# Designs tried in a protein design run: peptides against a protein of PDB entry 5KEZ. Part 5

Target 1, 320 residues: chain A of PDB entry 5KEZ
Amino acid sequence: NVAIYNPFRPWWERYQPVSYKLCTRSGNEDEFRNMVTRCNNVGVRIYVDAVINHMCGNAVSAGTSSTCGSYFNPGSRDFPAVPYSGWDFNDGKCKTGSGDIENYNDATQVRDCRLTGLLDLALEKDYVRSKIAEYMNHLIDIGVAGFRLDASKHMWPGDIKAILDKLHNLNSNWFPAGSKPFIYQEVIDLGGEPIKSSDYFGNGRVTEFKYGAKLGTVIRKWNGEKMSYLKNWGEGWGFVPSDRALVFVDNHDNQRGHGAGGASILTFWDARLYKMAVGFMLAHPYGFTRVMSSYRWPRQFQNGNDVNDWVGPPNNNGVI

## One batch from the design tools (peptide; made by RFdiffusion4, then SolubleMPNN)

Design b1_p8_4_s1 (from b1_p8_4, 5 letters changed)
Fold by OpenDDE base, seed 3:
Structure b1_p8_4_s1 (fold): chain B 320 residues (1-320), chain A 8 residues (1-8)
Amino acid sequence: as target 1 above (320 residues)
Amino acid sequence: PYAPDTSF
């Protein structure tokens, strides 16, 4: 991914890929392979946050400022380490003036235009699908158990399916023969927008952002909510079917106070209430559970916004 | 990455 120095090595640089090489702030490919092996050998499985909707931001300077040193040029859509070129992006397909998503009530914009400047891959192209599948298959062959598909809301479900159909079975050194990768898709659906979580049920599980949002209001006793109302928690609260749900109290985005639940989201900053919410989640049978492991950063609120919400985990001069 | 979304 791109190496960002202003601000200094933010967490979100990880979501701006320039190649599918496994050289990151966390280590190189050999170290990753070693970790996967050690984890699998004791029954701990690895699920990769796969960033496949886009490459890096269109405004990032061209050069070799990346975690693996690969050259890239956002201006010309040149990513030779893949390789991708201008033919592999949706620039001509997006019809907005800016090239970015401008209206989230337009499903076509949401999927064909750039997410906050991130260069949008032409996932309808078999070439692009194949390059992504090769990346994911390399990880599968290393021994990962599955994937979180980042920004799935911004990909057409059929394109995701086409990629998934190219995937290998899991590594038989650790998984039963014929096992398929576990897939869950990040889709933010709180209602009010045309793209629905149900659009993605055919590809795997989806994130249920209503879960953390609503649980937060109940635990906080907002709006007259009571714990007794949780008797029909799950589908009874309008959530997706349990067998399609990936549930969580918070994630890296809404932990920083932005969207996907707003101020109701409980985090480690509210330690007592957070432990209550996580305990409830783990005790309740609804959905597949995910527990957040985060870190403290020097929050600094200005005009209601944390100006340090970019701060990544503890690191040694940018290396974790 | 974060994207603007509607909230309750």
Scores: peptide ipSAE 0.026, ipTM 0.709, DockQ to the pose 0.176
Fold by OpenDDE base, seed 2:
Structure b1_p8_4_s1 (fold): chain B 320 residues (1-320), chain A 8 residues (1-8)
Amino acid sequence: as target 1 above (320 residues)
Amino acid sequence: PYAPDTSF
């Protein structure tokens, strides 16, 4: 991914790829392979956060300032380490003046335009699908158990399926022969927008963002809500079917006040209420559960926004 | 990713 120095190595640089090489601040490919092997050998499985909707931001300076040293040029859409060129992006398909998503009520913009400047890959092209599949298959062959598909809302479900259809079975050194990768898709659907979680059920599980948002409201006792109202928690509250749901109290985005859930989201900053929410989630049978492991950072709120929301995990002068 | 906030 790109190496960002202003601000200094933010967490979100990880979501701006310039190649599919396994070189990041977390380590190199050999170290990753070693970690996956050690984890699998003791029954701990690895699921990769796969960033396949886009490459880096269009405004990032060209050069070799990346975690693996690969050259890239956002201006010319040149990513030779893949390789991608201008033919592999949706610039000509997006019809907005800025090239970015401007209206989230326009499903075509949401999927064909740039997410906050991130260069949008043309996932309709078999070449692009194949390059992504090669990346994911490399991970499968290393021994990962599955994937979180980042920004799935911004990809056409059929394009996702086309990629998934190219995937190998899981590594038989650790998984039964014929095992398929576990897939869950990040789709933000709190209602009110045209793209729905149900659009993606055919590809695997989806994130249920209503879960953390509604649970936070209940535990905070907002609007007179009570714990007893959780008697029909799950489908009874209008959530997706349990077998399609990936549930969580918070994630990295809404922990920073961004994305779905707003002020209702409970985080480790509200320790007592958060423990109540996580405890309830783990005790209740609805959905596949995900528990957040995060870190503290020096929050500074200005006009309701944390100016330090970019701060990444604890590090030694940029090295994790 | 670091994305615009959706309605909540």
Scores: peptide ipSAE 0.027, ipTM 0.691, DockQ to the pose 0.239
Fold by OpenDDE base, seed 4:
Structure b1_p8_4_s1 (fold): chain B 320 residues (1-320), chain A 8 residues (1-8)
Amino acid sequence: as target 1 above (320 residues)
Amino acid sequence: PYAPDTSF
């Protein structure tokens, strides 16, 4: 991914890929292989956050400022480490003036235009699908158990399926023969927009963002809500089917006040309430649970926004 | 990554 130095190595640089090489702030491919092996050997499985909707931001300077040193040129859509070129992006398909998503009530824009300037891959192309599948298959062969598909809302479900159909079975050294990778897709669906979580059920589980948002209101006792109302928690609250749900109290985005849930989202900053919410989530059978592991950072609010929301985890001069 | 979404 791109190496950003202003601000200094933010967490979100990871979501701006320039290659599919397994060398990042966290280590190189050999170190990753070692970690996966050690984890698998004790029954801990690894799921990779796969960024496959896009490459880096269109405004990032060309060069070799990347975690693996690979050259890239956003302006010319040149990512030779893959390789991708201008033919592999949706520049001509997106009809907005800016090239970015401008209207989230237009499903076509949401999927064909750039997410906040991130160069949008043409996932309709078999070439692109195959490059992504090759990346994911490399990880599968290393021994990962599955994937979180980042920004799935911004990909056509059929394109995702086409990629998934190219995937290998899991590594038989640790998984039963014929096992398929565990897939969960990040889809933000709080209602009111045309893209629905159900559009993606055929590909795997989906993130249920209503979970954290609604649980937050209950635990905070907002709007007169009571814990007793949770007696039909899950499908009874309008959430997706349990076998399609990946549930969580917070994620890295809404922990920083961004995206789904707003102020209702509970985080470690509200320690007592957060523990209550996480405890409830783990005790309740609805959905597949995900527990957040985060860190404190020096929050600095200006005009209601944390100007330090970019801060990544504790590191040694950028190396985690 | 972050994306705007309709609040409920």
Scores: peptide ipSAE 0.027, ipTM 0.705, DockQ to the pose 0.162
Fold by OpenDDE base, seed 5:
Structure b1_p8_4_s1 (fold): chain B 320 residues (1-320), chain A 8 residues (1-8)
Amino acid sequence: as target 1 above (320 residues)
Amino acid sequence: PYAPDTSF
């Protein structure tokens, strides 16, 4: 991914890929293989956060400022380490003036335009699908058990399916023959927008963002909500079917207080309430549960917003 | 990356 220095190595630089090389601040490919092997050997499975909707931001300077030193040029859409070129992006499809998503009530715009400047891959192209599948199959070969598909809301479900159809069976060293990768898709659906979580049920599980938002409201006792109202928690609250749901109290995005769930989201900053929420989640049978492991950062609120919400995990001058 | 939604 790109190496961003202003602000200094933010968490979100990891979501700006310039190649599919397993070479980041977390380690190199050999170290990753070692970790996956050791985890699998004790029954701990690895699920990769796969960033396949986009490459890096369109405004990032061309050069070799990346975690693996690969050259890239956002201006010319040149990512030779893949390789991708201008033909592999949705620039011609997006009809907004900025090239970015401007209206989330326009599903086509949400899927064909750039998410906050991130160069949007043309996932309708078999070439692009194949390059992504090769990346994911390499990970499957290493021994990962499945994937979180980042920004799935911004990809056409059919394009995702086409990629998934290219995936190999899981590594037989650790998984039964014929095992398929576990897929869960990040789709933010709190209602009120045209793109729905149900659009993606055919590809695997989806993130249920209503879960953390509503649970936060209940535990905070907002709007007169009571714990007793959780009697029909799950489908009874309008959530997706349990067998399609990936549930969580918070994630790295909404932990920062904006977007999906807003101020209702409980985090480690509210330790007691957070423990209550996580405890309830783990005790309740609805959905497949995900528990957050995060870090403290120096929050600085200005005009209601944390100006340091970019801060990444603890590091030593950029080295993790 | 951050993706906003229009409602809670």
Scores: peptide ipSAE 0.025, ipTM 0.725, DockQ to the pose 0.170

Design b1_p8_4_s2 (from b1_p8_4, 5 letters changed)
Fold by OpenDDE base, seed 1:
Structure b1_p8_4_s2 (fold): chain B 320 residues (1-320), chain A 8 residues (1-8)
Amino acid sequence: as target 1 above (320 residues)
Amino acid sequence: PYAPPVWF
C-alpha cells in the first residue's frame, strides 16, 4: 500500500493499495505464510480483509513511496505491479463533476465513482476480476479460510460474484476437500439509501451495522430504551436474516466516530458498557459474531473531533 | 495529507 508520512503511517494507508503483494508493515509473505500455518495447525482460521474495490487515492504523489517499494502513478492510473492502467478504472463511467461520490441516493455513483478520492476499479472487466481473483487465490493457497470484502457497498454484486466464481477451494491440508472460502461483505445499510444489504446475500454474509448502533443505544439507556426491549433482538428489530448477518459491537471506523452508528457505538473507551454489550452479543444466538481487538491511542478532541483518529496500530517494523 | 476513507 501507499506509505503515508503526514500524518505518520496512519491506519488508513492500509486501505490504499498499489499492488497485491503481501508486503506491508504487518510483515512480508514468508511471515504471513508462517502465521497462517501455525494458526491452522491449532484450529485458528485466518480471514483476510481484502481491499478490491479501489487502489490508492487519486491525489497521492507518484513514485515508489509504498510498503513494498512498488512504483505507482495515481495521476495516470498506472499500477505496474499488478498491472493496472487507465483502462482498468471507472473514470469514464462516473459522471459527477468531482469524480467522487456526491450523492449516496444514486446507486450508480456509489458504485462507479470514487469513494473519497480512492481510484475506483472497473470490476466489470474480466481482466480486473482475474487480477483480483489471482490475489485472493494466492491467499487461499497459502491457507486462509476466507475474506472480508472491504467496501462491498461500492461494488456491483454481480461483479463480486464473478470474482468469487474464480476462487479455488480451500487448501486441503487443513480443510475438507471441496470447502469454499467464507465470505462476508462490508455493506453499510442503515436504511434510507437505494443500496440494500439484501443485494449481496447471494455472495455471502453481510455486516449488520444496525446491530452495534441499536445495541449501543439500549445499553446507554438512551431515549428510555431498556434491556427488556431486546426480547425480540435480531430479525424482530429489522435486522437481516441471522444466517446472512455478521454482527459486531464496533469496528475500526465507527470506533473513531466516522463510520456508521454515530455516538451510540460502544468501544473499549467505555469499558464497562462495552463489556456488557460484547457479553450480550456473545451470549445471543443472532448472527455470526466478530469481537474487536484494538489499541489505545492518544486521543485529542477539538471541536468534538479526535484530531488523532489517524493513529495506526503499534508497530515494530520501522518505516517499511 | 490525503483524507482517510470514510465508510457510510
Scores: peptide ipSAE 0.032, ipTM 0.778, DockQ to the pose 0.530
Fold by OpenDDE base, seed 2:
Structure b1_p8_4_s2 (fold): chain B 320 residues (1-320), chain A 8 residues (1-8)
Amino acid sequence: as target 1 above (320 residues)
Amino acid sequence: PYAPPVWF
């Protein structure tokens, strides 16, 4: 991914890929392979956060300022380490003046335009699908158990399916022969927009963002909500079917106030309430559960916004 | 400066 120095190595630089090489601040490919092997050998499975909707931001300077040293040029859409060129992006397909998503009520914009300036890959192209599948298959062959598909809302479900159809079975050294990768798709659907979580059920599980938002409201006792109302928690609250749901109290985005639940979201900053929420989630049978492991950072609120929401995990001068 | 990605 790109190396961002202003602000200094933010967490979100990881979501700006310039190659599919396994070299980041977390380590190199050999170290990753070693970790996956060690984890698998003791029954711990690895699921990769796969960023396949886009490459880096269109405004990032060209050069070799990346975690694996690969050259890239956002201006010319040149990513030779893949390789991608201008023909592999949706610049000509997006019809907005800015090239960015401007209206989330327009499903075509949401999927064909740039997410906050991130160069949008043309996932309709078999070439692009194949490059992504090659990346994911490399991870499967290493021994990962599945994937979180980042920004799935911004990809056409059929394009995702086309990629998934190219995937290998899981590594038989650790998984039964014929095992398929576990897929869960990040789709923010709180209602009110044309793109629905149900559009993606055919590809795997989806993130249920209503879970953390509603649970937070109940535990905070907002709007007269009571714990007793959780008796029909799950589908009874309008959530997706349990076998399609991946549930969580918070994630890295809404922990930083980046939508998807707003102020109702409980985080470790409210320790007692957060433990109650996580405990409830783990005790309740609805959905596939995900527990957040995060870190503290020096929050600084200005006009209701944390100006330090960019701060990444604890590090020593950029080294993790 | 380039804004960080935000998911909606």
Scores: peptide ipSAE 0.034, ipTM 0.786, DockQ to the pose 0.478
Fold by OpenDDE base, seed 4:
Structure b1_p8_4_s2 (fold): chain B 320 residues (1-320), chain A 8 residues (1-8)
Amino acid sequence: as target 1 above (320 residues)
Amino acid sequence: PYAPPVWF
């Protein structure tokens, strides 16, 4: 991915890929392979956060400022390490003046235009699908158990399916023969927008962002909400079917006040309430649970926004 | 500097 130095190595640089090389702040491919092997050998499975909707931001400077030194040029849409070129992006397909998503009530914009400037891949193209599948298959062959698909809301479900249909079975050294990768898709659906979580059920599980948002409201005792109302927690609250849900109290985005959930989202900053919410989530059978592991950073609020929300995990001069 | 992506 792109190496950002202003601010210094933010967490979000991880979500601006310039190649599919397994060479990042976390280590190189050999180290990753070693970790996957060691984890699998003791029954711990690895799920990769796969960033396949886009490459890096359109305004990032061209050059070799990347975690593995690969050259890239956002201006010319040149990512030779893949390789991608201008033919592999949706620049001509997006009809907005800016090239970015301008209206989230327009599903076509949400999927064909750039997410906050991130160069949008033309996933309708078999070439692009195949390059992504090759990346994911390499990970599968290493021994990962599945994937979180980042920004799935911004990809057409059929394009995702086309990629998934190219995937190998899981590595038989650790998984039963014929096993398929576990897929969960990041789709933010709190209602009110045309893109629905149900659009993606055919590809795998989806993130249920209503879960953390609603649970936060209840635990905070907002709007007269009571714990007794949780008797029909899950589908009874209008959430997706349990077998399609990945649930969580918070994630890295809404922990920083970004995206879905707003102020209702509970985080480690509110330790007591957070523990209550996480405890409830783990005790309740609804959905597949995900527990957040995060870190403290020096928050600085200006006009209600934390100007230090970019701060990544503890590191040694950028190396995690 | 490029602004971080925001998901919503």
Scores: peptide ipSAE 0.033, ipTM 0.783, DockQ to the pose 0.499
Fold by OpenDDE base, seed 5:
Formats: structure tokens, sequence, C-alpha cells
Structure b1_p8_4_s2 (fold): chain B 320 residues (1-320), chain A 8 residues (1-8)
């Protein structure tokens, strides 16, 4: 991914890929392979956060300022380490003036335009699908158990399906022969927008962002909500079917006040309430549960916004 | 200035 120095190595640089090389601040490919092996050997499975909707931001300077030193040029859409070129992006398909998503009520913008400036890959192209599949298959062959598909809301479900259809069976050293990768898709659907979580059920599980949002409201006792109302928690609250749901109290975005849930989202900053929410989640049978492991950072609020919401994990001068 | 990516 790109190496961002202003601000200094933010968490979100991880979501600006310039190649599919397994070479980042987390380590190199050999180290990753070693980790996957060690984890699998003790029954811990690895699921990769796969960033396949986009490459880096359009405004990032060309050069070799990346975690593995790969050259890239956002201006010309040149990512030779893949390789991608200008033919592999949706620039001509997006019809907004800025090239970015401007209206989330327009599904075509959401899927064909840039998410906050991130260069949007043309996933309709078999070439692009194949390059992504090759990346994911390499991970599968290493021994990962599946994937979180980042920004799935911004990809056409059919394009995702086309990629998934190219995937190998899981590594038979650790998984039964014929096992398929576990897929969960990040789709933010709190209602009110045209893109629905149900659009993605055919590809695997989806993130149920209503879960954390509603649970936060209940635990905080907002709007007269009571714990007893959780008697029909899950489908009874209008959530997706349990077998399609990936549930969580918070994630890296909304613990920073970004995205779905707003102020209702409980985080480790509210330790007591957070423990209550996580405890409830783990005790309740609805959905497949995900527990957050995060970190503290020096929050600084200005006009209700944390100006340090960019701060990444603990590091030593950028080295993790 | 370039804004950081935020998921919505």
Amino acid sequence: as target 1 above (320 residues)
Amino acid sequence: PYAPPVWF
C-alpha cells in the first residue's frame, strides 16, 4: 500500500493498495506464511481483509512511496506491480463531476465512482477479476480460511461472484478436501439507501451494521430502550437472516465516529457499556460474531470531531 | 487537501 507521511502513517493507508504483494508494515510474505501456518496448526484460522474495490487515492503522488517500494502512478492509473493501467478503472463510467461518489442514493455512483478519491477498479473486466482472484488464490494456497471483502457495497454483487467463482479450494493441509473459503462482505445498510445487504447474500455473509447501532442505543438506554426489548433480538429487529449475518459491536471505522451507527456505537472508550454489549453479543446466538481488538490513541475533539482519528496502531517511527 | 478514506 501507499506510505502516507502526512499525517504520519495513518491507519487508512492500509486501504490504499498499489500492488497485491504481501509486503506491508505487518511484515513480508515469509512472515505471513509462517504466521498462517502456526495459527492453522493450533486451530486458529486466518481471514484476510481483502481490498479489491480500489487502488490508492487519485491525489497521491506518483513514485515508490509504498510499503514494498513498488512504483505506482495514480495520475495515469499505472500500477505495474499488478499490472493495472488506465483501462482497468471506472473513470469513464463514473458520471459525477468530481469523479467521486456524490449521491449515495444513486447505486451506480456508489459502485462506479471513487470512494473518497480511491481509484475505482473496473471489476466488470475479466482481466481485473483474474488479477484479484490470483491475489486471493495465493492467500488461499498459503492457508488462509477466507476473506473479509472490503467496500463490498461499492462493488456489483455479480462482479464479486465472478471473482469468487475463480477461487481455489482451501489448502488441504489444514482443511477438508473441497472446502471453500469463508466470505463475509462489508456492506453498510442501515436503510434509506438503494443498495441492500440482501443484494450480496449470494456471495456469502454480510456485515450487519444495524446490530451495533441498535445495541448501542439499547445499552445506552436511549429513547427509552430497555434490555427486555432484546427478547426478539436478531431477525425480530429487522436484521438480516442469522446465517447471513456477521455481527459486531464496533469496527475500526465507527469507533472513530465514521460511518454507520454514529454516536450510538459502543467502543472500548466506554469500557463498562462496551463489556455489556460484547458479552451480550457473545451470549446471543444471532449471527457470526466478530470481536474487535483495537488500541487507544490521543483523541482531540474539535467541533465534535476527533482530529486524530487517523492515528494508526502503536508503532516506533512508523515501524510496527 | 486530500481527505482520508471513510466508509459509509
Scores: peptide ipSAE 0.030, ipTM 0.768, DockQ to the pose 0.444

Design b1_p8_4_s3 (from b1_p8_4, 5 letters changed)
Fold by OpenDDE base, seed 3:
Structure b1_p8_4_s3 (fold): chain B 320 residues (1-320), chain A 8 residues (1-8)
Amino acid sequence: as target 1 above (320 residues)
Amino acid sequence: PYAPPTWF
């Protein structure tokens, strides 16, 4: 991914890829392979956060300022380490003036335009699908168990399916022969927009952002909510089917207070209430559970916004 | 990645 120095090595640089090489501020490919092997040998499985909707931001300067030293040029859409070129992006397909998503009520913009300036890959092309599949298959062959598909809301479900159809079975050194990778898709659906979580049920599980938002209001006792109302928790509260849901109290985005779920989201900053929410989630049978492991940072609120919401995990001069 | 603020 790109190495950002202003601000200094933010967490979100990880979501701006310039190659599919497995070398980042967390380590190199050999170290990753070693970790996966050691984890698998004791029954701990690895699921990769796969960033496949886009490459880096369109405004990032060209050069070799990346975690693996690969050259890239956002201006010319040149990513030779893949390789991608201008033919592999949706620039000509997006019809907005800025090239970015401008209206989230337009499903075509949401999927064909740039997410906050991130160069949008042309996932309709078999070449692009194959390059992504090669990346994911390399990880599968190393021994990962599955994937979180980042920004799935911004990809056409059929394009995702086409990529998934190219994937290998899991590594038979640790998994039964014929095992398929576990897939869950990040889709923010709180209602009111045209793209629905149900559009993605055919590809695997989806994130249920209503879960943390609603649980937060109940635990906080907002709007007269009572824990006794949780008697029909799950589908009874309008959530997706349990067998399609991945549930969580918070994630890296909404623990920073700006979605999805707003101020209702419980985090480690409210330790007592957070432990109550996580305990309830783990005890209740609805959905596939995910527990957050995060870190403290020096929050500084200005005009209601944390100006330090970019701060990444504890590190040694950018190296974790 | 970063998502715009979503109100609930």
Scores: peptide ipSAE 0.029, ipTM 0.742, DockQ to the pose 0.207
Fold by OpenDDE base, seed 2:
Structure b1_p8_4_s3 (fold): chain B 320 residues (1-320), chain A 8 residues (1-8)
Amino acid sequence: as target 1 above (320 residues)
Amino acid sequence: PYAPPTWF
């Protein structure tokens, strides 16, 4: 991914890929392979956060300022380490003046335009699908158990399916022969927009963002909500079917106030309430559960916004 | 400056 120095190595630089090489601040490919092997050998499975909707931001300077040293040029859409060129992006397909998503009520914009300036890959192209599949298959062959598909809302479900159809079975050294990768798709659906979580059920599980938002409201006792109302928690609250749901109290985005639940979201900053929420989630049978492991950072609120929401995990001068 | 990505 790109190496961002202003602000200094933010967490979100990881979501700006310039190649599919396994070299990041977390380590190199050999170290990753070693970790996956060691984890699998003791029954711990690895699921990769796969960023396949886009490459880096269109405004990032060209050069070799990346975690694996690969050259890239956002201006010319040149990513030779893949390789991608201008023909592999949706610049000509997006019809907005800015090239960015401007209206989330327009499903075509949401899927064909740039997410906050991130160069949008043309996932309709078999070439692009194949490059992504090669990346994911490399991970499968290493021994990962599945994937979180980042920004799935911004990809056409059929394009995702086309990629998934190219995937290998899981590594038989650790998984039964014929095992398929576990897929869960990040789709933010709190209602009110044309793109629905149900559009993606055919590809795997989806993130249920209503879970953390509603649970936070109940535990905070907002709007007269009571714990007793949780008796029909799950589908009874309008959530997706349990076998399609991946549930969580918070994630890295809404922990920083980046939509998907707003102020109702409980985080470790409210320790007692957060433990109650996580405990309830783990005790209740609805959905596939995900527990957040995060870190503290020096929050600084200005006009209701944390100006330090960019701060990444603890590090020593950029080294993790 | 380039704004960080935000998911909606």
Scores: peptide ipSAE 0.033, ipTM 0.782, DockQ to the pose 0.469
Fold by OpenDDE base, seed 5:
Structure b1_p8_4_s3 (fold): chain B 320 residues (1-320), chain A 8 residues (1-8)
Amino acid sequence: as target 1 above (320 residues)
Amino acid sequence: PYAPPTWF
């Protein structure tokens, strides 16, 4: 991914890929392979956060300022380490003035335009699908058990399906022969927008963001909500079917105060309430549960916004 | 991704 120095190595640089090389601040490919092996050997499975909707931001300077030193040129859409070129992006498909998503009530913008300036890959192209599949298959062959598909809301479900159809069976050293990768898709659907979580059920599980948002409201006792109302928690609250749901109290995005759930989201900053929420989640049978492991950072609120919400994990001058 | 929209 790109190496961002202003601000200094933010968490979100991880979501600006310039190649599919397993070479980042987390380590190199050999180290990753070693970790996957060690984890699998003790029954711990690895699921990769796969960033396949986009490459880096359009405004990032060209050069070799990346975690593995790969050259890239956002201006010309040149990512030779893949390789991608200008033919592999949706620039001509997006019809907004800025090239970015401007209206989330327009599903075509959401899927064909840039998410906050991130260069949007043309996932309709078999070439692009194949390059992504090759990346994911390499991980599968290493021994990962599946994937979180980042920004799935911004990809057409059919394009995702086309990629998934290219995937190998899981590594038989650790998984039964014929096992398929576990897929969960990040789709933010709190209602009121045209893109629905149900659009993605055919590809695997989806993130249920209503879970954390509603649970936060209940635990905080907002709007007169009571714990006893959780008697029909899950489908009874309008959530997706349990067998399609990936549930969580918070994630790296919404613990920073924006999207999705706003101030209702409980985080480790509210230790007591957070423990209550996580405890409830783990005790309740609805959905497949995900527990967050995060870190503290020096929050600085200005006009209700944390100006340090970019701060990444603990590091030593950028080295983790 | 960076700076997702706020829904609440």
Scores: peptide ipSAE 0.030, ipTM 0.753, DockQ to the pose 0.257
Fold by OpenDDE base, seed 4:
Structure b1_p8_4_s3 (fold): chain B 320 residues (1-320), chain A 8 residues (1-8)
Amino acid sequence: as target 1 above (320 residues)
Amino acid sequence: PYAPPTWF
């Protein structure tokens, strides 16, 4: 991914890929392979956060400022380490004036235009699908158990399926023969927008963002909500079917005070309430649970926004 | 990667 130095190595640089090389702030491919092996050997499975909707931001300077030194040029859509070129992006398909998503009520914009300036890959192309599948298959062959598909809302479900159909079975050294990768898709669906979580059920599980948002409201005792209302928690609250749900109290985005869930989202900053919410989530059978592990950072609020929400995990001069 | 504003 791109190496950003202003601000200094933010967490979100991870979501701006310039190659599919397993060479980042977390380590190199050999170290990753070693970790996967050691984890698998003791029954701990690895799921990769796969960033496949886009490459880096369109405004990032061209050059070799990346975690593995790969050259890239956002201006010319040149990512030779893949390789991608201008033919592999949706620049001509997006019809907005800016090239970015301007209206989230337009599903076509949401999927064909750039997410906050991130260069949008043309996933309709078999070439692009194959390059992504090659990346994911390399990870599968190393021994990962599955994937979180980042920004799935911004990809056409059929394009995702086309990629998934190219995937290998899991590594038989650790998984039963014929096992398929576990897939969960990040789709932000709190209602009110045309893209629905159900659009993606055919590909795997989906993040249920209503879970954390609603649970936060209940635990905070907002709007007269009571714990007794949780008797029909899950589908009874209008959530996706349990077997399609990945549930969580917070994630890295909404933990930072913006995005899906708003102020209702509970985080470690509210330790007591957060523990209550996480405890309830783990005790309740609805959905596949994900527990957040995070860190403290020096928050600085200006006009209601934390100007330091970019701060990444504890590191040694950028190395995690 | 970055969650946009939405209803809740």
Scores: peptide ipSAE 0.030, ipTM 0.757, DockQ to the pose 0.181

